# Ledger of designs, part 297: peptides against a protein of PDB entry 4ASU

Target 1, 270 residues: chain A of PDB entry 4ASU
Amino acid sequence: ATLKDITRRLKSIKNIQKITKSMKMVAAAKYARAERELKPARVYGVGSLALYEKADIKTPEDKKKHLIIGVSSDRGLCGAIHSSVAKQMKSEAANLAAAGKEVKIIGVGDKIRSILHRTHSDQFLVTFKEVGRRPPTFGDASVIALELLNSGYEFDEGSIIFNRFRSVISYKTEEKPIFSLDTISSAESMSIYDDIDADVLRNYQEYSLANIIYYSLKESTTSEQSARMTAMDNASKNASEMIDKLTLTFNRTRQAVITKELIEIISGAA
Target 2, 83 residues: chain B of PDB entry 4ASU
Amino acid sequence: FTFASPTQVFFNSANVRQVDVPTQTGAFGILAAHVPTLQVLRPGLVVVHAEDGTTSKYFVSSGSVTVNADSSVQLLAEEAVTL

## One batch from the design tools (peptide; made by RFdiffusion4, then SolubleMPNN)

Design b2_p27_8_s1 (from b2_p27_8, 20 letters changed)
Fold by OpenDDE base, seed 3:
Structure b2_p27_8_s1 (fold): chain B 270 residues (1-270), chain C 83 residues (1-83), chain A 27 residues (1-27)
Amino acid sequence: as target 1 above (270 residues)
Amino acid sequence: as target 2 above (83 residues)
Amino acid sequence: ISLSSSQEDRDRFVAALAEAAAAAAAA
């Protein structure tokens, strides 16, 4: 490579490094906010899930319709965030199909659809876009919940799959159950709950669904921002190492060029 | 007893004597060992009676309340403010 | 490239990063 070529490459990598550093800082700011907002959201969401855990809701085996909700975003450059969710969705869908269940999919974030389009396009009910540009709100979760309830798909049981935040360097893809109104109302374990009016139960389930979706969005967002921050940090470090290597190569090449020119002058061949 | 909104936690697995809640079907008091129930909140006043005799008041918009068989209670409001 | 850019802009960024990485490896 000529000195000019090396210089051009150096300039290009330095520019990329500036961009990755900037993206790291933006991700760090978004992560800090997301982590703060996750604290109450986790208490709120886990509180909403408590009923299903304590009531031990079971779906009868004769019920065949299952819904999978995958939660991620539209935004890339965040490591394995999207692929992890998609992998879990594929695994769950395969297991359910093997058990003779009908599976439909909802994607929160366009990346889920992008990954699963080739193999599962016919199973998608809806994909929610414009996820990840701003922090998710309870209003967003309510819109998703409402759309799901109005989709016309009469599922018996569902699964919401999302990345749970552990730490700045760790997340885990998890699954939480979703139950239809009919499944909850017909569950034998619900008989211990006194004087549940049908209208009350319907409204309760609407809130429950919105709450769980909101929780999943907050976990997903925090996980995504932390992963993006890490990815951009790694990219910046890799760029730095490349710059160092190319700089050494530049110096060696420059010396070689000078030496060659001197030899040509001395030999009279120039 | 857990009481939270999407953006704020007021109580997290706390022990309380009584919680008065405004529900769509009417206001009721949740005591220790209350029968399991599910209710939807209407806008109104929540009153939490602590075991030490202190009382805290909150305004809530909408949401849900769950009383479980194990006496755990989840009060989840869309909006809530301390009064 | 603006950080508020479209997905297409981000894809172009990824492509540029990959190109730069390949160029550095060849160097």
Scores: peptide ipSAE 0.026, ipTM 0.818, DockQ to the pose 0.012; fails the geometry check
Fold by OpenDDE base, seed 2:
Structure b2_p27_8_s1 (fold): chain B 270 residues (1-270), chain C 83 residues (1-83), chain A 27 residues (1-27)
Amino acid sequence: as target 1 above (270 residues)
Amino acid sequence: as target 2 above (83 residues)
Amino acid sequence: ISLSSSQEDRDRFVAALAEAAAAAAAA
């Protein structure tokens, strides 16, 4: 490589490093906010899931319709955030299909659709876009919940798949159940809940769904920002290593050029 | 007893004596060992009676309340403010 | 590339990063 080529590459990598460092800082700021907002959201979401855990809601085996909600975002450069969710969705879909279930998919975030489009396009009901530019709100979750409830797809049970935040360096893709109104109302384990009005239960389910979606969005956002921060840090470090390597190459090449020129001068070669 | 909104936690797995909640079917008092039930909140006042005798008042918007067989309670309001 | 750039801009960024990495490896 010529000195000019090396210099061009150095400049390019240095520019990339500047961008990745900036993106790291932005991700760090968003992560810090997301983590703060996740604390109450987790209590809220886990609280909403408590019924399903305590009541041990079971879907009869004869029920065939299953909904998978995958939660991620539209934004890249966040490591395995999207692929982890997609992988879990694929696994769940395959397991359900093997069990003779009908599977439909909702994607929260465009990246889910991007990954699953070729293999699962027919299973998609809807994809929500414009996810990840701003922190998710309860309003956003409500919109998603309402869209699901109004979709006309009469699922029996479902799974919401998202990345749960563990730490700045760790997330885990998890699944939480969602149930249809009919499944909840017909569940034997719900018999202990005395005289639940059908309208009350319907409204309750709407809140429950919105709550769980909101929770998943907050977990996902925190995980994503953390992962992006890590990814940008890694990219910056890799760029630094490349800069060092190229700098050494530049210096060696420069010396070689100088040596060659000196030899030409000494030898009388013009 | 857990009482939270999406943005704020007021009680997290706390022991309380009584919680009065505004439900769509009317005012509902949750006492110790209350029968399991599900209710939906209407806008109104939540009153939490702590075991130490303190009483806290909150205004809540819509939401849900769950009373489980194990006496755990989840009060989840879309919006809630301390009064 | 803006930090608030579109997905397309981010994709271009990823491509540029990959190119830079490849260029560094070839050197």
Scores: peptide ipSAE 0.019, ipTM 0.816, DockQ to the pose 0.012
Fold by OpenDDE base, seed 1:
Structure b2_p27_8_s1 (fold): chain B 270 residues (1-270), chain C 83 residues (1-83), chain A 27 residues (1-27)
Amino acid sequence: as target 1 above (270 residues)
Amino acid sequence: as target 2 above (83 residues)
Amino acid sequence: ISLSSSQEDRDRFVAALAEAAAAAAAA
């Protein structure tokens, strides 16, 4: 490579490094906010899940309709955030299909659809786009919940798959159950709950669904921002290493050129 | 007793004497060892009676309340403010 | 200069990132 080529490459990589550093800072700011907002969201979401855990709601085996909600975003450059969710969705869908269940999918974020479109397009009920530019709100979760309930797909049980935030350096893809109104109403374990009006139970279920979705969105967002920050940091470090290597190559090449010129002068071959 | 909104936690696994909640079916007082139930909140006043005798008041918009067999209570409001 | 397989991977990563960054900037 000529000195000119090396210089051009160096300039390009330095520019990339500048971009990745800037993106890291932006991701860090968004992460800090997301982490703060996740704290109350966890209490809220875990509270909503408490009924299902304590009541041990079970779906009869003869029920065949299963809904999978995958939660991520539209935004890239965040490592394995989207692929992890998609992978678990695929696995779950395959397992359910093997068990003779009908599976439908809802994607939260365009990236889920992008990954699964070719193989699972027929199973998608709806995909929510424009996710990830702003922090998710309870309103957003409510919209998703309402759309699900109004989709006409009468699922018996379902699962919501999302990345749970552990720390700035760790997330885990997890699944939480969702149940239809009919499943909740018919569950034997619900018999201990006193005279629940059908309308009350319906409304309760709607809130529960929205709450769980909201929780999942907050977990997902925090995980994503953290992962993006890490990815951008890694990219910046990789760029730095490449700059160092190219700089060494440049110096060596320059010395070689000088040496050649000196030899030509001394030999009189010029 | 857990009382939270999506954006704020008021009580997290706390022990309280009594919680008065506004439900769609009317006023509902949750005492110790209350029977398990599910209710939906209507806009109104929540009153939390602590064991030390202190009383806290909150306004809630909507949401749900769950009383479990293990005496755990989850009060989840869409919006809530301290009064 | 035989870029070690590791260097090629790094170069690919940087290139992919640059492309993604450019796409994000254009959007």
Scores: peptide ipSAE 0.025, ipTM 0.809, DockQ to the pose 0.011
Fold by OpenDDE base, seed 5:
Structure b2_p27_8_s1 (fold): chain B 270 residues (1-270), chain C 83 residues (1-83), chain A 27 residues (1-27)
Amino acid sequence: as target 1 above (270 residues)
Amino acid sequence: as target 2 above (83 residues)
Amino acid sequence: ISLSSSQEDRDRFVAALAEAAAAAAAA
């Protein structure tokens, strides 16, 4: 490689390092915010899930329609955040198919669709885009919930798959159940609840779905920003190592060129 | 008793004496050993009566309330403010 | 489906609701 080539590569990598460092800082800021906002969101979301856990709602085996909601974002450069969700979605879809169930998919974030489009395109109902630029709001979750409920797909049971935040260095892909209004209404375990007006139950279910989606979005966002911060840190370190190696190569090459030039001058071969 | 909005937690697994909630079907008081029920909130006043006799008031916009068989209560409001 | 346009409107709505709630509380 010529000195010019090495210099060009050095400049390129240095620029990449600057970008990755900047992205790390941005991710760190977003992470800090997301983590703060996750605390109440977790209480809120877990509270919404409490009914399903306590009521032990079971879907009859004869019911075949299953919905999978994968929660991620549009933005890359965050390690295995998207692939982990997609992997879990694939696994769940395969298991459900093996059980003779019909599976439809909703993708929150464009990256899920990008990963699953080739293998699962026919199963997608809808994909939500423009996820991840701004912190998710309850309004966003409500839109997703309403779209799902209005999709015309009469699922019996569903699964929402998202990355749960554990720490700055750890997340876990989790699955939580979603039940249709019909499934809830017909569940034997719900008999202990006082006669609930059908309209009330419908509205309740809409809130429940929105609540769970909101929770999943907040968990996902926090996990993503943390993972991005780590990914960008690793990228910056890798760039630094490459810069060091190229700098050494540059110095060696420069010395060799100088030596060659000196020899040419001394030998009169110039 | 858990009372939260998407952005704020007011009570987290707390023991309370009574919670008055505004529901679409009417306001009712949730006491100890209340029958399990599901309700949706209408805009209105939530009153939490603590075991120590302290009363806290909140305004809620909408949401849901769940009373479970184990006497746990989840009050989940879309928006809530302390009064 | 894009969430961005709905986000701004919903944020405004939520903000308006919060303001209304705060006003009602102050009242």
Scores: peptide ipSAE 0.027, ipTM 0.880, DockQ to the pose 0.165; fails the geometry check

Design b2_p27_8_s2 (from b2_p27_8, 20 letters changed)
Fold by OpenDDE base, seed 4:
Structure b2_p27_8_s2 (fold): chain B 270 residues (1-270), chain C 83 residues (1-83), chain A 27 residues (1-27)
Amino acid sequence: as target 1 above (270 residues)
Amino acid sequence: as target 2 above (83 residues)
Amino acid sequence: IVLSDSKEDVDAFNAKLAEAAAAAAAA
């Protein structure tokens, strides 16, 4: 490689490093915010899920319609965030299909669709795009919940799959249940609850769905930003190492060129 | 007793004496060993009576309240502010 | 280098970086 080629490569890698460093900083800032906002969101979301856990709501086996909601974003460069969710979705879909269930999929974030479109296109109901540029709000969750409820797909049970934040270096893909109004209303375990007005229960379920979606979005966002920060850090480090290697190569090549030129001058062969 | 909005936590698994909540079907007080129920919040006043006798007031928008058999309570408001 | 959002793209980026480094070392 000529000195010019090495220089060009060095310049290119240095530019990439600048970009990755910048992206790391942006991700770090977004992560810090996301983590702060996750704290109350987790309490809120876990609180909403408490009913399902305590009531041990079961869907009858004869009920066959299952909805899978995968939660991620539109944005890449965040490690295995999207692939982890997609993998879990595929696994869940396969298991449900094997159990004789009808499976439909909702993707929150375009990346889910991008990964699953070829294999699961017929199962997709809707994909929500423009996710991940801004922190998710309860309003966003409400919109998703509303669209789901208005999709015309009368699911019996569902699964929301998202990355739960553990730490800056760790997330776990998890599944939480969602239930239709009919499933909740018919659940034997709900008998311990006083007679609840049907309208009240409907409204309650609407809030519950929005709450769970909101929670999942917050977990996903925090996980994603953390993963992106790590990915960009790794990229920056790799770029740095490459710069060092190329710099050494440049110096060696330069020395060789100079030596050759000197020999030519001394030998009169120039 | 857990009381939270999407953005703020007021109580997290706390022990309280009584919580008064505004529901669409009417306001009711949640005491220890209240029967399990699900309700939807209407805009209004939430009053939390602590065991020490202190009373805290909150204005809430819409939301839900769950009373479980184990006496756990989840009050989840879309918006809530301290008064 | 298309900053690709996928693990594959990151891996590809890293592979390109490694290739560039190897090419530089061989040069």
Scores: peptide ipSAE 0.023, ipTM 0.822, DockQ to the pose 0.010; fails the geometry check
Fold by OpenDDE base, seed 1:
Structure b2_p27_8_s2 (fold): chain B 270 residues (1-270), chain C 83 residues (1-83), chain A 27 residues (1-27)
Amino acid sequence: as target 1 above (270 residues)
Amino acid sequence: as target 2 above (83 residues)
Amino acid sequence: IVLSDSKEDVDAFNAKLAEAAAAAAAA
């Protein structure tokens, strides 16, 4: 490579490094906010799931309609955040299909659809876009819940799949159950709950769904921002290493050129 | 007893004497060993009676309340403010 | 991305993050 080629490459990599450093800082700021907002959201969401855990709601095996909700975002450059969710969605869909169940999919965030559209396009009910530019609100979750309930797909049970935040350097893809109104109302374990009015139960279920979706969005957002920060840090370090290597190559090449010129002068070949 | 909104936690697995909640069917008090029930909140006043005799008041917009067989209670409001 | 649940790794990363944040604020 000529000195000119090396110089051009150095300039390009230095520019990339500046961009990745800037993105790291932006991700760090968003992460800090997301982590603060996740604390109450987790208490709220886990509280909403408590009924289903304690009541041990079971869906009869003859019920075949299953809904999978995958939660991520529209934005890339965050490591394995999207692929992890998609992988688990694929696995779950395959397992359910093998068990003879009908599977439909909802994607929260465009990246889920982008990954799964070729293989699972027929199973998609809806994809929610414009996710990830701003922190998710309870209003956003409510909209998603309402759209789901009004989709016309009468599922028996479902799963919401999202990345749960552990720490700035750790997340885990997890699944939480969702149940239809009919499944909840018919569950034997619900018999211990005193005279529940049908309208009350319907409203309760709507809130529960919105709560769980909100919780999943907050977990996902925090995980994504932390992963993006890490990815940008790694990219910056990789760029730095490449700059160092190219700088050494440049210096060696320059020395070789100078040596060649000196030899030509001494030999009289110039 | 857990009482939270999406943005704020007021009680997290706390022991309380009584919680008065506004529901669509009317206000009722949740005492120790209350029968399991599910209710939906209406806009109104929540009153928490602590074991030490202190009382705290909150205004809630909407949400749900769950009383479980193990005496755990989850009060989840869309919006809640201390009064 | 290598995920670690170790407290030591978390603390180290948080320290680096804090340093980066401080640098960004100074810049």
Scores: peptide ipSAE 0.013, ipTM 0.802, DockQ to the pose 0.013
Fold by OpenDDE base, seed 5:
Structure b2_p27_8_s2 (fold): chain B 270 residues (1-270), chain C 83 residues (1-83), chain A 27 residues (1-27)
Amino acid sequence: as target 1 above (270 residues)
Amino acid sequence: as target 2 above (83 residues)
Amino acid sequence: IVLSDSKEDVDAFNAKLAEAAAAAAAA
């Protein structure tokens, strides 16, 4: 490789390193905010899920319609964040299909669609885009919930799949149940609850869905930003190592060229 | 007793004496061993009576309240402020 | 610069980087 080639490569890698460092910083800032906002969101979301856990809502086996909501974002460069969710979605879809269930998919974030479009295009109901540029709000979750409820797909039960944040270095893809109004209304375990007005229950279910979606978005966002920060850090380190190697090569090559030129001058073989 | 909004936690698995909530069907007090119920919040005043006799007041915009068979309560407001 | 989100792509990128580094070293 000529000195010129090495120099060009060095410049390119240095530029990449600058970009990755910048992205790391941005991700770090977003992570810090996301983590702060996740604390109340988790309490809120877990609180909403408490009913389903305590009521032990079961869907009859004859009910065949299942909804999978995958939660991620539009933005890449965050390691296995999207692929983890997609993998779990695929696994769940396959298991449900094997059990004779009809499966439809909602993607929160364009990356889910991008990964699953080839194999699961017919199962997609809707994909929500513009996820990940701004921190998700309860309003965003409400919009998603409303769209789902108005989609016309009469699912019996569903699964929301998202990355739960554990730490800056760890997330876990998790699945939480979603139930339709009909499933909740017909659940035997709900009999212990006093006569609940149908309108109240419907409204309650809408809040519940929005709450769970909001929670999942907050978990996902925090996990994503953390993963991106880590990914960009790793990329920056890799770039640094390459810069060091190329710099050594540059120096050696330069010395060789100089030595050759000196020998030519001394030998008179100009 | 858990009382939270999407952005703030007021109570997290706390023991309280009584919680008064504004619901669409009317305001009611949640006491110990209250029957399981689901309600939707209307804008109004939430009053939490602690075991020590202290009373805290909150204004909520909307949301849900769940009373479970195990006496756990989840009050989830879309917006809530301390008064 | 196509920044890939998959571990495989990162690994592939790293492999390509390593290969390019090796090629530069062989060169």
Scores: peptide ipSAE 0.022, ipTM 0.805, DockQ to the pose 0.009; fails the geometry check
Fold by OpenDDE base, seed 3:
Structure b2_p27_8_s2 (fold): chain B 270 residues (1-270), chain C 83 residues (1-83), chain A 27 residues (1-27)
Amino acid sequence: as target 1 above (270 residues)
Amino acid sequence: as target 2 above (83 residues)
Amino acid sequence: IVLSDSKEDVDAFNAKLAEAAAAAAAA
């Protein structure tokens, strides 16, 4: 490679490194905000799930309709965030199908659809786009919950799959249950709650679904921003190493060129 | 007793004496060993009576309240403010 | 390479970096 070629490559990589460093900083800022907002959201969301854990709600085996909600975003460059959720969704769908269940899928974020479209297109009910540009709000979760409830798909039980935030360097893909109004109303374990008005229970379930979705979005967002920050950091480090290598090559090549020119001058072969 | 909104936590697994909540069917007080129930909140006043005798007041919008068999309570409001 | 927040974009970027490094070493 000529000195000019190496110089051009160095300039290009340095520019890319500037971009990755900038993206890292943006991701870091978004992560810091997401982590702060996750603290109350986790208490709120876990509180909403408490009923289902305590009541030990079981779906009868004759009920076959299952809904899978995968939670991610529209944005890339965040490591295995989307693929992890998609992998878990595929596994769950396969297990349910093997058990003779009907499975439908909802994607929160366009990346889920992008990964699963070829293999699971017939199972998709809806994909929510424009996720991840702004921090998720409770209003956003309510819209998703309402759309799901109005979709016309009468599921018996379901699963929401998302990345739970552990630390800046760790997340875990997890699954939480969701239940239809009919499943809750008919559950034997709910007999201790039998004095509940049907309208009250319906409204309660609407809030419960919105709460769980909101919680999952906040966990997902925090996990995603941390993963993106890490990915951009790794890219910046890789760029730095390449710059160092290319700089050494440039120096060696320059020395060789100078040596050749000197020899040509001395030999009179110019 | 847990009391939270999407953006703020007021109580997290705390022991309280009594919680007064505004529900669509009417306001009621949740005491220790209250029967299990599910209710939906209406806009109104929440009053928390702590074991030490202190009382705190909150205004809430919509939401839900759960009283479980184990006496745990989850009060989840869409919006809540301290008064 | 337009950098996005996706793993694929990061991987593509890293691949280009590796290619550039290899080309510089061969040179």
Scores: peptide ipSAE 0.019, ipTM 0.813, DockQ to the pose 0.010; fails the geometry check

